# Designs tried in a protein design run: peptides against a protein of PDB entry 2KNC. Part 59

Target 1, 74 residues: chain A of PDB entry 2KNC
Amino acid sequence: KGPDILVVLLSVMGAILLIGLAALLIWKLLITIHDRKEFAKFEEERARAKWDTANNPLYKEATSTFTNITYRGT

## One batch from the design tools (peptide; made by RFdiffusion4, then SolubleMPNN)

Design b2_p23_5_s1 (from b2_p23_5, 21 letters changed)
Fold by OpenDDE base, seed 2:
Structure b2_p23_5_s1 (fold): chain B 74 residues (1-74), chain A 23 residues (1-23)
Amino acid sequence: as target 1 above (74 residues)
Amino acid sequence: ELLLALLLLLLLAELLLEELLRL
């Protein structure tokens, strides 16, 4: 019996859909892994930059605590 | 890697098509 033309057409259509879906899933997975690695690197670099800034002897904290010598607590 | 996976998937689709044409 020659191959059923309908079975061949449906199988080719199914294969194309499965290939397309698999390619999209792999692409999305690769992007998601890349983005997570890039974000982790960015947070590490940001953490290091904060540590370097905190150790800068020229960095004055925006919050200056002044002891009010005139404050005699009643 | 992705290109190799796509090539393997195409090869698998060709093999499945050949098997289907033999039934």
Scores: peptide ipSAE 0.035, ipTM 0.605, DockQ to the pose 0.068
Fold by OpenDDE base, seed 4:
Structure b2_p23_5_s1 (fold): chain B 74 residues (1-74), chain A 23 residues (1-23)
Amino acid sequence: as target 1 above (74 residues)
Amino acid sequence: ELLLALLLLLLLAELLLEELLRL
């Protein structure tokens, strides 16, 4: 009895669906890893930019500490 | 989750290959 042509067709269809699903899973995995790395880099760059902004002389702290040179703390 | 889905997909591909080799 030759291979049932229907079984061969269903196996080929199943293989194509599996390859397609595997490709989508690999693609989603690569994007998820990329996005996590990009988010980590973005948060690091944002943290660095916040440090540079904290040292930016344009951002005067709302509290100007005037050192009163005449204050003799007795 | 995704790693488990990939493992299940690989297992299903192996089972389909074994069935194809039995025809």
Scores: peptide ipSAE 0.036, ipTM 0.604, DockQ to the pose 0.054
Fold by OpenDDE base, seed 1:
Structure b2_p23_5_s1 (fold): chain B 74 residues (1-74), chain A 23 residues (1-23)
Amino acid sequence: as target 1 above (74 residues)
Amino acid sequence: ELLLALLLLLLLAELLLEELLRL
């Protein structure tokens, strides 16, 4: 019995639809992985920016502790 | 054979879609 032409036709149509669906799934997966990596970089850069703001060399703490070396507490 | 393989491939695509919607 030759391949049922209807079965072959439906299988080809189904395969095309599945390739299309698989391509959309792969595309969504790649975007989701990209966005998670970009978000992780953004949070790392934000954490660095907070650390650099805490060590801003222009932000001199208004409190200078001077140890008076001439104060002999007798 | 071919119809069963196609059905399994469709089911796998649906399961992968559901899993990808949970991510």
Scores: peptide ipSAE 0.028, ipTM 0.539, DockQ to the pose 0.026
Fold by OpenDDE base, seed 5:
Structure b2_p23_5_s1 (fold): chain B 74 residues (1-74), chain A 23 residues (1-23)
Amino acid sequence: as target 1 above (74 residues)
Amino acid sequence: ELLLALLLLLLLAELLLEELLRL
């Protein structure tokens, strides 16, 4: 007796659904990994740009804290 | 790429169907 036609139909439908779900999960996973790598690279480049601005020998901080040594506040 | 993945998927579905029909 060949396999029950209902078992074959349900198994084929189940396989198609599992494959479609697996493809969507793989697609979402690839996008999520790509976006996280791109974001990490962007934050690294932003961090480097902040360091280059802080170490710019032309950027003297406009705020020289003059500690007035003669101001002993009573 | 997507077309090749779809062809591999159809081939896998055919192989699974053949195996189920042999049981």
Scores: peptide ipSAE 0.033, ipTM 0.598, DockQ to the pose 0.071

Design b2_p23_5_s2 (from b2_p23_5, 21 letters changed)
Fold by OpenDDE base, seed 5:
Structure b2_p23_5_s2 (fold): chain B 74 residues (1-74), chain A 23 residues (1-23)
Amino acid sequence: as target 1 above (74 residues)
Amino acid sequence: LLLLTLLLLLLSALLAELQRLLE
């Protein structure tokens, strides 16, 4: 019984769809790995910027605790 | 990764069935 031409056509179409889906999954995986590396770099830069801001002598905390030396609690 | 492995298994099964139909 020769190959049913319809079955062969449907199988080839199915193979093309599966290859296309595999390629999209590989592409998404590569992007996800790239984005995670970029995000890790961004969080490291943000952590460094926060550290530099904490050591910046120009950063006066908006809350100055004024210890009134005249409050001798008698 | 699991979805990719499943997809490769389905592709290999489809290729094997195609070969069987061409024989």
Scores: peptide ipSAE 0.044, ipTM 0.629, DockQ to the pose 0.082
Fold by OpenDDE base, seed 3:
Structure b2_p23_5_s2 (fold): chain B 74 residues (1-74), chain A 23 residues (1-23)
Amino acid sequence: as target 1 above (74 residues)
Amino acid sequence: LLLLTLLLLLLSALLAELQRLLE
Protein backbone atom coordinates (compact mmCIF):
# COMPACT_ATOMS: atom_id res chain seq x y z
CA LYS B 1 0.00 0.00 0.00
CA GLY B 2 1.65 3.28 -1.08
CA PRO B 3 2.39 5.62 1.82
CA ASP B 4 -0.75 7.48 2.87
CA ILE B 5 0.44 11.00 1.98
CA LEU B 6 -1.73 12.51 4.75
CA VAL B 7 -0.23 10.21 7.40
CA VAL B 8 3.31 11.01 6.14
CA LEU B 9 2.63 14.80 6.22
CA LEU B 10 1.08 14.67 9.72
CA SER B 11 3.95 12.50 10.99
CA VAL B 12 6.62 14.87 9.55
CA MET B 13 4.82 17.88 11.08
CA GLY B 14 4.59 16.02 14.41
CA ALA B 15 8.31 15.12 14.24
CA ILE B 16 9.32 18.78 13.59
CA LEU B 17 7.18 19.97 16.53
CA LEU B 18 8.60 17.25 18.82
CA ILE B 19 12.22 18.09 17.80
CA GLY B 20 11.54 21.80 18.49
CA LEU B 21 10.03 21.02 21.91
CA ALA B 22 12.90 18.61 22.72
CA ALA B 23 15.49 21.30 21.84
CA LEU B 24 13.71 23.84 24.10
CA LEU B 25 13.53 21.31 26.96
CA ILE B 26 17.24 20.41 26.58
CA TRP B 27 18.13 24.13 26.54
CA LYS B 28 16.01 24.81 29.65
CA LEU B 29 17.49 21.74 31.39
CA LEU B 30 21.09 22.85 30.65
CA ILE B 31 20.40 26.37 31.99
CA THR B 32 18.63 24.96 35.09
CA ILE B 33 21.57 22.62 35.83
CA HIS B 34 24.07 25.46 35.28
CA ASP B 35 22.14 27.87 37.54
CA ARG B 36 21.77 25.23 40.30
CA LYS B 37 25.54 24.53 40.21
CA GLU B 38 26.33 28.25 40.35
CA PHE B 39 23.80 28.76 43.19
CA ALA B 40 25.27 25.81 45.14
CA LYS B 41 28.76 27.36 44.72
CA PHE B 42 27.42 30.76 45.85
CA GLU B 43 25.82 29.22 48.99
CA GLU B 44 29.10 27.39 49.75
CA GLU B 45 31.09 30.66 49.35
CA ARG B 46 28.52 32.46 51.55
CA ALA B 47 28.80 29.73 54.18
CA ARG B 48 32.65 30.03 54.10
CA ALA B 49 32.44 33.85 54.31
CA LYS B 50 30.23 33.49 57.42
CA TRP B 51 32.81 31.18 59.03
CA ASP B 52 35.68 33.55 58.06
CA THR B 53 33.75 36.47 59.63
CA ALA B 54 33.30 34.43 62.82
CA ASN B 55 37.05 33.63 62.85
CA ASN B 56 38.20 37.18 62.02
CA PRO B 57 40.89 37.74 64.71
CA LEU B 58 40.00 41.46 64.63
CA TYR B 59 36.33 40.73 65.46
CA LYS B 60 35.69 40.60 69.19
CA GLU B 61 32.11 39.54 69.80
CA ALA B 62 30.36 42.41 71.59
CA THR B 63 28.66 39.79 73.81
CA SER B 64 30.63 37.67 76.26
CA THR B 65 28.51 35.12 78.11
CA PHE B 66 29.67 34.99 81.72
CA THR B 67 28.43 31.88 83.51
CA ASN B 68 27.66 33.12 87.00
CA ILE B 69 29.02 30.19 89.07
CA THR B 70 27.31 31.70 92.16
CA TYR B 71 23.83 31.34 90.62
CA ARG B 72 22.63 28.02 91.97
CA GLY B 73 19.10 28.18 90.66
CA THR B 74 17.20 26.94 93.59
CA LEU A 1 13.13 14.85 33.04
CA LEU A 2 9.83 12.91 32.84
CA LEU A 3 8.51 15.30 30.15
CA LEU A 4 11.73 14.88 28.12
CA THR A 5 11.52 11.07 28.34
CA LEU A 6 7.87 11.15 27.22
CA LEU A 7 8.83 13.44 24.30
CA LEU A 8 11.62 11.04 23.24
CA LEU A 9 9.21 8.07 23.45
CA LEU A 10 6.66 9.92 21.26
CA LEU A 11 9.42 10.84 18.76
CA SER A 12 10.62 7.21 18.60
CA ALA A 13 7.04 5.96 18.07
CA LEU A 14 6.55 8.55 15.29
CA LEU A 15 9.81 7.51 13.56
CA ALA A 16 8.77 3.84 13.79
CA GLU A 17 5.39 4.65 12.16
CA LEU A 18 7.18 6.62 9.39
CA GLN A 19 9.45 3.63 8.73
CA ARG A 20 6.39 1.33 8.57
CA LEU A 21 4.74 3.63 6.00
CA LEU A 22 7.89 3.74 3.80
CA GLU A 23 8.16 -0.09 3.68
Scores: peptide ipSAE 0.049, ipTM 0.625, DockQ to the pose 0.066
Fold by OpenDDE base, seed 1:
Structure b2_p23_5_s2 (fold): chain B 74 residues (1-74), chain A 23 residues (1-23)
Amino acid sequence: as target 1 above (74 residues)
Amino acid sequence: LLLLTLLLLLLSALLAELQRLLE
């Protein structure tokens, strides 16, 4: 029984669709791995920037509380 | 990963059926 030409055509179409879907999954996986690495770097840089801001020796709080010892509240 | 393994399994099954139809 020669191969049913319709079965061969449908199977080839199915194979192409499966290869296309596999390629999209690989592409999505690569992007997801890339984005996770970039996000991890961004979080590390943001964490470092937060530490650098907290320890910035140039940041003098603009608010100095001076207790005037001469202020006897009436 | 599971979806990729299922896709590869389906592709291998389809290829095996194509080989069987060409014999």
Scores: peptide ipSAE 0.047, ipTM 0.626, DockQ to the pose 0.088
Fold by OpenDDE base, seed 2:
Structure b2_p23_5_s2 (fold): chain B 74 residues (1-74), chain A 23 residues (1-23)
Amino acid sequence: as target 1 above (74 residues)
Amino acid sequence: LLLLTLLLLLLSALLAELQRLLE
């Protein structure tokens, strides 16, 4: 019995859809891996920039704690 | 990765059925 032309056509259509879906998943995976690596670098750079800012001798902390020597705690 | 492996398995099964229909 020669191949059922309808079965062959439907199977080829199914293959094209699966290849298309696989390509989209690979593309999304590559972007997601790229974005995670870039985000991790960005957070590391932000962490380093905070450490460098904390060591700036011109940086005065906005919070100055003065011990009030006249405060008699009951 | 699991979805990609499942798609590759489905594609390989579909190719095998196509070959079987052409024989």
Scores: peptide ipSAE 0.048, ipTM 0.628, DockQ to the pose 0.078

Design b2_p23_5_s3 (from b2_p23_5, 21 letters changed)
Fold by OpenDDE base, seed 4:
Structure b2_p23_5_s3 (fold): chain B 74 residues (1-74), chain A 23 residues (1-23)
Amino acid sequence: as target 1 above (74 residues)
Amino acid sequence: SLLDLLLSLLLLALLLALLKELE
């Protein structure tokens, strides 16, 4: 029997939908991998920036040590 | 995921359509 035009049309539509869905999944996967790598770099840079801030001579520690000159250690 | 289920059903529907055209 010759190809049923309706079946051919439905199969073509289904194939287009699958290709579109596959493209969206690949796109989402690429973005997710990219975002995770960028976030990991950003957290590493933030960690480094905290170290650089600790070594920054302009950084004032929230804790001040007062030497009590009158403290006689027992 | 729900999406994977929908994708598998769509693949199955396409396979059945192709098999029908081979007859």
Scores: peptide ipSAE 0.069, ipTM 0.677, DockQ to the pose 0.074
Fold by OpenDDE base, seed 2:
Structure b2_p23_5_s3 (fold): chain B 74 residues (1-74), chain A 23 residues (1-23)
Amino acid sequence: as target 1 above (74 residues)
Amino acid sequence: SLLDLLLSLLLLALLLALLKELE
């Protein structure tokens, strides 16, 4: 039997939808992989920067403790 | 994922439509 024109039209429409969906999935996957690689690099750089700061003999802690000589606990 | 399920169902529907066209 010759191809049913309705079946052909529906199959073409379905194929277009599949291609569109596949393209969106590939796009999302590429972005997700990119973002994870960039995030992993950022976390490594942040960890390294923390180590460099900790080993810097010129580093002074931003937190300074001042003894309030006028504080009487009574 | 739900999306993978929908994709697989759509692929199956297309395959069945193509097989029906070959009859």
Scores: peptide ipSAE 0.072, ipTM 0.679, DockQ to the pose 0.078
Fold by OpenDDE base, seed 3:
Structure b2_p23_5_s3 (fold): chain B 74 residues (1-74), chain A 23 residues (1-23)
Amino acid sequence: as target 1 above (74 residues)
Amino acid sequence: SLLDLLLSLLLLALLLALLKELE
């Protein structure tokens, strides 16, 4: 049987829509991967900055921990 | 996701159209 021209046209239209959707998904995926890598780098830099602050001899902690000698946690 | 469902339905429709064309 010769190709049904209507089926061919509908399949081509479907393929174009799929290619367009795939391109959008790839684009979104690339952005999401980029943003996650940048966020991971930011959290690593923040963790390093916290350690650097803790080791800075000029840094005086704003909070002091006091041990209550009368608190026997049963 | 709803998008995955729509994509799967579109892929299925395309596959059925291609299978019909092979007959």
Scores: peptide ipSAE 0.069, ipTM 0.676, DockQ to the pose 0.056
Fold by OpenDDE base, seed 5:
Structure b2_p23_5_s3 (fold): chain B 74 residues (1-74), chain A 23 residues (1-23)
Amino acid sequence: as target 1 above (74 residues)
Amino acid sequence: SLLDLLLSLLLLALLLALLKELE
């Protein structure tokens, strides 16, 4: 008796929702892969900066340790 | 995941709609 117009409309709406959800999942996956690559580069740069600091003879620690001569530890 | 459940329900609804259209 021909396609029910309501069934056709609901199927089209469902297809649009599926395509939308698939696009969001693909987008989230791409962002997650991108962010992991960027974070890995950031951690590599941070590690390199620490190594360069350790090997720089001009590096002076900003933190000074004060030895309290009056503390007798008793 | 919750998204997989929603996706499976949506796929099932589409499949049922298509089957009804073939009747």
Scores: peptide ipSAE 0.067, ipTM 0.677, DockQ to the pose 0.077

Design b2_p23_5_s4 (from b2_p23_5, 21 letters changed)
Fold by OpenDDE base, seed 4:
Structure b2_p23_5_s4 (fold): chain B 74 residues (1-74), chain A 23 residues (1-23)
Amino acid sequence: as target 1 above (74 residues)
Amino acid sequence: SLLEELLKLLLQALLEALEELLK
């Protein structure tokens, strides 16, 4: 009894498609996790840089706050 | 899940192929 060639071919084709789909899903998942971790790291580094800048006595704020003593709120 | 259903279909197709190969 020879194998049913049609069954074999259809099963192989289905397997290839499903493996390909699974690989794409895994790839997307890995990228998503990686990107979120890198973004979180970037935000942490920015937060540290802001903290370090705030503690640097040589840092001069770009924004000057002026209190308008003549402002009469209506 | 959709993925589980696809995996079940894959396993079923592979088992059927193996059965045909073992005939």
Scores: peptide ipSAE 0.068, ipTM 0.677, DockQ to the pose 0.097
Fold by OpenDDE base, seed 5:
Structure b2_p23_5_s4 (fold): chain B 74 residues (1-74), chain A 23 residues (1-23)
Amino acid sequence: as target 1 above (74 residues)
Amino acid sequence: SLLEELLKLLLQALLEALEELLK
């Protein structure tokens, strides 16, 4: 009794789908870990920049705040 | 879950193929 060609074909297709799904899950996991590390680095750099700005007497703020005298508030 | 059922079906198909190859 030779192997059933239909069984072999379906099993190969199933194996490909499983491998593909596993690869996608691993890929998503790796990206998630990478993105968290990159975001942590970004937040650290922002924190350093803010600290350096606070200690630099030559820093001039790029943001100007004006009081709207007509604002009633809530 | 639907995913578990799918995985079980695919695993079962793989096992059946292995059995057929070993005949």
Scores: peptide ipSAE 0.065, ipTM 0.674, DockQ to the pose 0.090
Fold by OpenDDE base, seed 2:
Structure b2_p23_5_s4 (fold): chain B 74 residues (1-74), chain A 23 residues (1-23)
Amino acid sequence: as target 1 above (74 residues)
Amino acid sequence: SLLEELLKLLLQALLEALEELLK
């Protein structure tokens, strides 16, 4: 008995599709891990920059808070 | 996991194709 060519062809097509889907999932996973690591690094750098600024005795805050004396909360 | 299920389906399809070739 020879192989059923149609079964073989459909199985190969299905295998190619599944390999493609698996590759996309792996790629998405790698990107997600990369993005999370990059974001974590960015937040660490921001936290460090804030700390360094706080230790500079010459640093002046650019933002000033003024109390509006005329604001009577109605 | 979803990926594991897809790999299982892939392996199953390959085994079925191999069995069909060996008939």
Scores: peptide ipSAE 0.070, ipTM 0.682, DockQ to the pose 0.088
Fold by OpenDDE base, seed 3:
Structure b2_p23_5_s4 (fold): chain B 74 residues (1-74), chain A 23 residues (1-23)
Amino acid sequence: as target 1 above (74 residues)
Amino acid sequence: SLLEELLKLLLQALLEALEELLK
């Protein structure tokens, strides 16, 4: 009534693969959460920089708009 | 780390599954 050796070997192989897959999914999840938090901080700093610029009466916008007169919209 | 704790948990689950197969 012992376990089938092939069943044991296949179950061990499957378990190792599942552990590896789980580790990769956890790692990907942690990186994604970390990156979203860092991106949120970057967007907050960018928003703050726009407010600081708007409140400075000596600021002149560095953005210039050029219209391409040769573009016909085709 | 959180990752290390989760890996330890998975290894424990593997050991329990092996013990169940060997009963």
Scores: peptide ipSAE 0.054, ipTM 0.660, DockQ to the pose 0.052

Design b2_p23_6_s1 (from b2_p23_6, 20 letters changed)
Fold by OpenDDE base, seed 2:
Structure b2_p23_6_s1 (fold): chain B 74 residues (1-74), chain A 23 residues (1-23)
Amino acid sequence: as target 1 above (74 residues)
Amino acid sequence: LELLQLLLDLLLSLLQELLDQLL
């Protein structure tokens, strides 16, 4: 049976579309896994940095509360 | 993963159909 040219053309078009969709899905999956790993690492590093700072006896809070001793509330 | 497998199976089915039309 000679190749049905229409079936061949439609199947090639379908294959190209599926390869494109598969590539997009793989790309999205890789990005999603990468972003989740990077975010988890960032939150771990942030949690560790906060812990190390809390245990540092030389740490001075950036926020200093000044009590205005001259403010006699009327 | 299941959707990707479904697309792969569909791609393989189309490639098989192409092969069956060329032979």
Scores: peptide ipSAE 0.078, ipTM 0.687, DockQ to the pose 0.064
Fold by OpenDDE base, seed 5:
Structure b2_p23_6_s1 (fold): chain B 74 residues (1-74), chain A 23 residues (1-23)
Amino acid sequence: as target 1 above (74 residues)
Amino acid sequence: LELLQLLLDLLLSLLQELLDQLL
């Protein structure tokens, strides 16, 4: 029985759709893995920066608490 | 991953069916 042209066309259309979906899933997976690695790196760098700030006496928190000498705390 | 494998298996099945119809 010769190739059913309709079945051939439907199978080609189905194959194209599946390739497209597979490509999107692979792309999403790669992005998700990349973003998790990048986020982990940023959190590590942020944690290190916090530790360095705690140990570096040069980072006086710029919070100059001006004790207003006129504020008698009642 | 399982969904991707399922789609790949479906793609391979359709390609095989296409080949079997063209030959």
Scores: peptide ipSAE 0.080, ipTM 0.692, DockQ to the pose 0.065
Fold by OpenDDE base, seed 4:
Formats: sequence, structure tokens, C-alpha cells
Structure b2_p23_6_s1 (fold): chain B 74 residues (1-74), chain A 23 residues (1-23)
Amino acid sequence: as target 1 above (74 residues)
Amino acid sequence: LELLQLLLDLLLSLLQELLDQLL
């Protein structure tokens, strides 16, 4: 007896739905991995930019320490 | 990962069932 057309149709529909779900899961996984890598890179670049700003000769510290040469600590 | 594997196994099972019905 040839394949039950209903069983074939339901199996094809099920396969298409599973392919669609698998594609969405792969897509979500790729985005999640990408976003985590990009965020980690952004935080590393931000950390480097803070280090570079600390060594930037244009960075004037808000706190000027004046050494009082007249202070004789007894 | 486990959910993806489960879906893959289910897909393969349905494809096998379809093949067994077509042959």
C-alpha cells in the first residue's frame, strides 16, 4: 500500500518546522556568541582607552599636588 | 545544546520514517 498521503504530509510539515526551529536556535546561538565577544572586546578597548587616557599628556589630573617646600615636618 | 541535539535527532527520525514510507 503506497505511503499514506496524510502521514507523508504531516512528516514533511514536522520536518519543515524542526528545520525552522533549528535555524532559529543556531541564529540565536550565533548572535549570543557574537554579542558576548563584541561586548568583551568593547570592555577591553574601553579598559585600554582608560590606560591610554591616564598616560595622555593632555590629561590634566583634577588634583594638583603642591609640594610645600616650606613644610618642615617636626 | 541538548535541545538542539534533541531537535536534530527528531528531524533525523522523521526523515528516516519518511524514507521508510517512500521505499
Scores: peptide ipSAE 0.077, ipTM 0.685, DockQ to the pose 0.063
Fold by OpenDDE base, seed 3:
Structure b2_p23_6_s1 (fold): chain B 74 residues (1-74), chain A 23 residues (1-23)
Amino acid sequence: as target 1 above (74 residues)
Amino acid sequence: LELLQLLLDLLLSLLQELLDQLL
C-alpha cells in the first residue's frame, strides 16, 4: 500500500505548525532573556546612582522623619 | 543567532526524516 497521501499531507501540515510554534517560542524566550538582563543592569545602575547621591555632601533629603517624644500612645 | 540556526536545522532534519519514513 503506497503511503496514504492524506497521512503525508497531515504530517507535513503538523510539522510546519510545530516549526512555526517553536520559532515563536524561541523568539519570545530570547526577548524575555534580553529584557531581564537589561532590566537587571538598569536596577543595578539605579542602585549605584542612589548610593552616589546619598554620598554627595551637597544632597539633603527632602523628607525628614520626626519622632514625637510627647506622644505616649494613650 | 548560531544556536537558533542550529535548532532550526535540527527541526528541519527531523521533519525530513519523518517524511522519508512515511514515503
Scores: peptide ipSAE 0.068, ipTM 0.674, DockQ to the pose 0.051

Design b2_p23_6_s2 (from b2_p23_6, 20 letters changed)
Fold by OpenDDE base, seed 3:
Structure b2_p23_6_s2 (fold): chain B 74 residues (1-74), chain A 23 residues (1-23)
Amino acid sequence: as target 1 above (74 residues)
Amino acid sequence: LELLLLLLLLLQLLQQLYDELLE
């Protein structure tokens, strides 16, 4: 029996839709992996920048404690 | 897992299309 044209058309449409869906899922997976790697790198750089700020030789604490050696509290 | 299931489903549709073209 010759192929049912409707079955052939529906199967081809189904195959195209599945290829499209697979491509979208692969694309989403690649983006999600990329974004997680970039975010992990950003958090590592931010952590390093916090450590570098703690060692920043230009950081002068706003508060300096002076001990007055002549202050005998009565 | 989902991508593997989708690939298996695609292979099943291609097999069904092949069988329908040979009938």
Scores: peptide ipSAE 0.051, ipTM 0.638, DockQ to the pose 0.077
Fold by OpenDDE base, seed 5:
Structure b2_p23_6_s2 (fold): chain B 74 residues (1-74), chain A 23 residues (1-23)
Amino acid sequence: as target 1 above (74 residues)
Amino acid sequence: LELLLLLLLLLQLLQQLYDELLE
């Protein structure tokens, strides 16, 4: 008996839906990998900028500790 | 893992379609 027309239609619809879902999942995966690589690069550049600021021989800490020589802690 | 399972399910569906077209 020739293929059940309903089985063929449901199988073709199922195949199209699965291909569409697979394409969306691949697209989402590529974006997620891209965003993670960009974020990792941003955190590395931010880390380097902190190191350059900390090792800058012209960087004077904004916090100067003045020892008050007249403070007798009673 | 999920993408591989979906690919396997697609291959199974294509096999079923092929078998139904040969009957």
Scores: peptide ipSAE 0.051, ipTM 0.638, DockQ to the pose 0.071
Fold by OpenDDE base, seed 2:
Parts: structure tokens; sequence; C-alpha cells
Structure b2_p23_6_s2 (fold): chain B 74 residues (1-74), chain A 23 residues (1-23)
């Protein structure tokens, strides 16, 4: 029985649509992996910058805790 | 997971097309 031309046409159209969808998903996946790697690098660099600031001998915390020695809690 | 399912579906459609062309 020769191939049903409608089945052949619909299957080819379906295959083209799936290839297009697969290409979009691969593209989205590549971007998502790239962005996650860049974000992880950014958070690592930010963490390092915070450690460098904490070890700076010239850095004094802007917050001075004053113990009020005259506060005798009754 | 979704990409793998789409790949499997594509392979199934290509197989169905091949079988229909040989019948």
Amino acid sequence: as target 1 above (74 residues)
Amino acid sequence: LELLLLLLLLLQLLQQLYDELLE
C-alpha cells in the first residue's frame, strides 16, 4: 500500500516543529547554564571583596558600641 | 527531561515515517 501522503506530510511537519522546539530548548539551556556560571563567579568575587575589606587594617567598623556605664539597671 | 522526551518523540516520528515509506 503506497504511503498515505497525508500521514507523510503531517509527520514531516511534526518533525520540523520538534526540531525547531528542540533548537529553542537547547538555546535556552545554553543561556541558563552560562548565566548560572556567571552568577556563581559574581557571588565568589563579591565574597572575596568582603573578606579583603574585613582584613584591611585601616578599616574601622562605622558602628561604635558605647556601653553606658551609668546605666545601673534597677 | 523535556528535551530528552522531545528527542525521543522526534525519533519515534522519524521511525514511523520510515516504516510508512517502506510499507
Scores: peptide ipSAE 0.052, ipTM 0.642, DockQ to the pose 0.067
Fold by OpenDDE base, seed 1:
Structure b2_p23_6_s2 (fold): chain B 74 residues (1-74), chain A 23 residues (1-23)
Amino acid sequence: as target 1 above (74 residues)
Amino acid sequence: LELLLLLLLLLQLLQQLYDELLE
């Protein structure tokens, strides 16, 4: 029996759909890996920026405690 | 895992198509 033309058509259509789905899944996976790497880098840079803000040598606490030597607490 | 299963299913479908084209 020669190849059933209907089975050939359905199998080719199925193969195209599966290739398309596989390509979309690979693309989504690549994007997800890329975005996670970029987000991890951003969180690392944000963590470093928070450390640099905590150790900013330009941030002298604006609270200078002046001991008023004239205050004899009686 | 799912992508690997999908790839295996595609290979099986291509094999079935090849076998049916040779009969």
Scores: peptide ipSAE 0.051, ipTM 0.637, DockQ to the pose 0.078

Design b2_p23_6_s3 (from b2_p23_6, 19 letters changed)
Fold by OpenDDE base, seed 3:
Structure b2_p23_6_s3 (fold): chain B 74 residues (1-74), chain A 23 residues (1-23)
Amino acid sequence: as target 1 above (74 residues)
Amino acid sequence: SLLQELIERLLAELEAQQRLEQE
């Protein structure tokens, strides 16, 4: 009778731990899906903002490329 | 709830073991 009671107690404890772990995995999965959807919206808004900037005739690019024509790579 | 269902299942296993010990 002693070893069977210990097996039941350990199985109950193990089952509670597995339920807790499963709940955490589901929670993490939901957050990950939410964050991916939010990131996709953010990238869409960035793409739209870039398009709006390109269509604005007053926009000047902050980055300019300079070519050093005198540089001969040694 | 999943927790209640698990507790009920473990209780049923405990009752089944008690019946086997009475035979």
Scores: peptide ipSAE 0.086, ipTM 0.699, DockQ to the pose 0.156
Fold by OpenDDE base, seed 4:
Structure b2_p23_6_s3 (fold): chain B 74 residues (1-74), chain A 23 residues (1-23)
Amino acid sequence: as target 1 above (74 residues)
Amino acid sequence: SLLQELIERLLAELEAQQRLEQE
């Protein structure tokens, strides 16, 4: 029964370590998923803000592209 | 912490089992 006790103790220690590692992995995964969802929402809000700006009649584009048809690059 | 309490409970159960096996 001596070696069995040592095996049980080592198995329990191993199980505790595995549970701790699993909990850390789950925690890291949850954070990563949360951060990706938050980033996706941020990009969606930026895309919406860009759309709203495009539809805002008060928005005057700072840059206008003029095609000079008379410019012959020498 | 909940984890510490769980570990303490598991250790207590193991000690109880060891006592039963030594009897």
Scores: peptide ipSAE 0.091, ipTM 0.720, DockQ to the pose 0.093
Fold by OpenDDE base, seed 1:
Structure b2_p23_6_s3 (fold): chain B 74 residues (1-74), chain A 23 residues (1-23)
Amino acid sequence: as target 1 above (74 residues)
Amino acid sequence: SLLQELIERLLAELEAQQRLEQE
């Protein structure tokens, strides 16, 4: 039956496209989750490094504040 | 690719079913 063959072909093509799209979405989701985990780990390590620097007695602060004793505010 | 092989298998199974329906 001519129309049945066309319907079957279109249904198979549609199914293949849907499976392909689903596989791509799953793949992208897995990569996105992986990248977010790696980024979160990197930010945690960076936060830890900042904390360690703050508690390190060998750390020299880059900013120095000086008071101008000659300034009278006029 | 594994996906291409799966597609080819699905197409081959479909063609086999079409042959059986023509008999």
Scores: peptide ipSAE 0.101, ipTM 0.731, DockQ to the pose 0.089
Fold by OpenDDE base, seed 5:
Structure b2_p23_6_s3 (fold): chain B 74 residues (1-74), chain A 23 residues (1-23)
Amino acid sequence: as target 1 above (74 residues)
Amino acid sequence: SLLQELIERLLAELEAQQRLEQE
């Protein structure tokens, strides 16, 4: 009767460990999905803010284009 | 808790098996 009792005890311990691991994986997955949604929203708001700045008549881009009339190339 | 209920069910099944093995 010893080996059967040991198998049951090991199966119970294994089940508890698997449930705990599954709960941690689900929790990690939920956090990862939440963080990705929040990041996507942040990037959308940042893209919108850039568009609003570009459409502002008071905005001047920090970069300017200069034509070098002396450049002949190689 | 769900975990306590699971453990109690597994213990009850183990006790039931022990009773069947004593008959």
Scores: peptide ipSAE 0.079, ipTM 0.697, DockQ to the pose 0.155

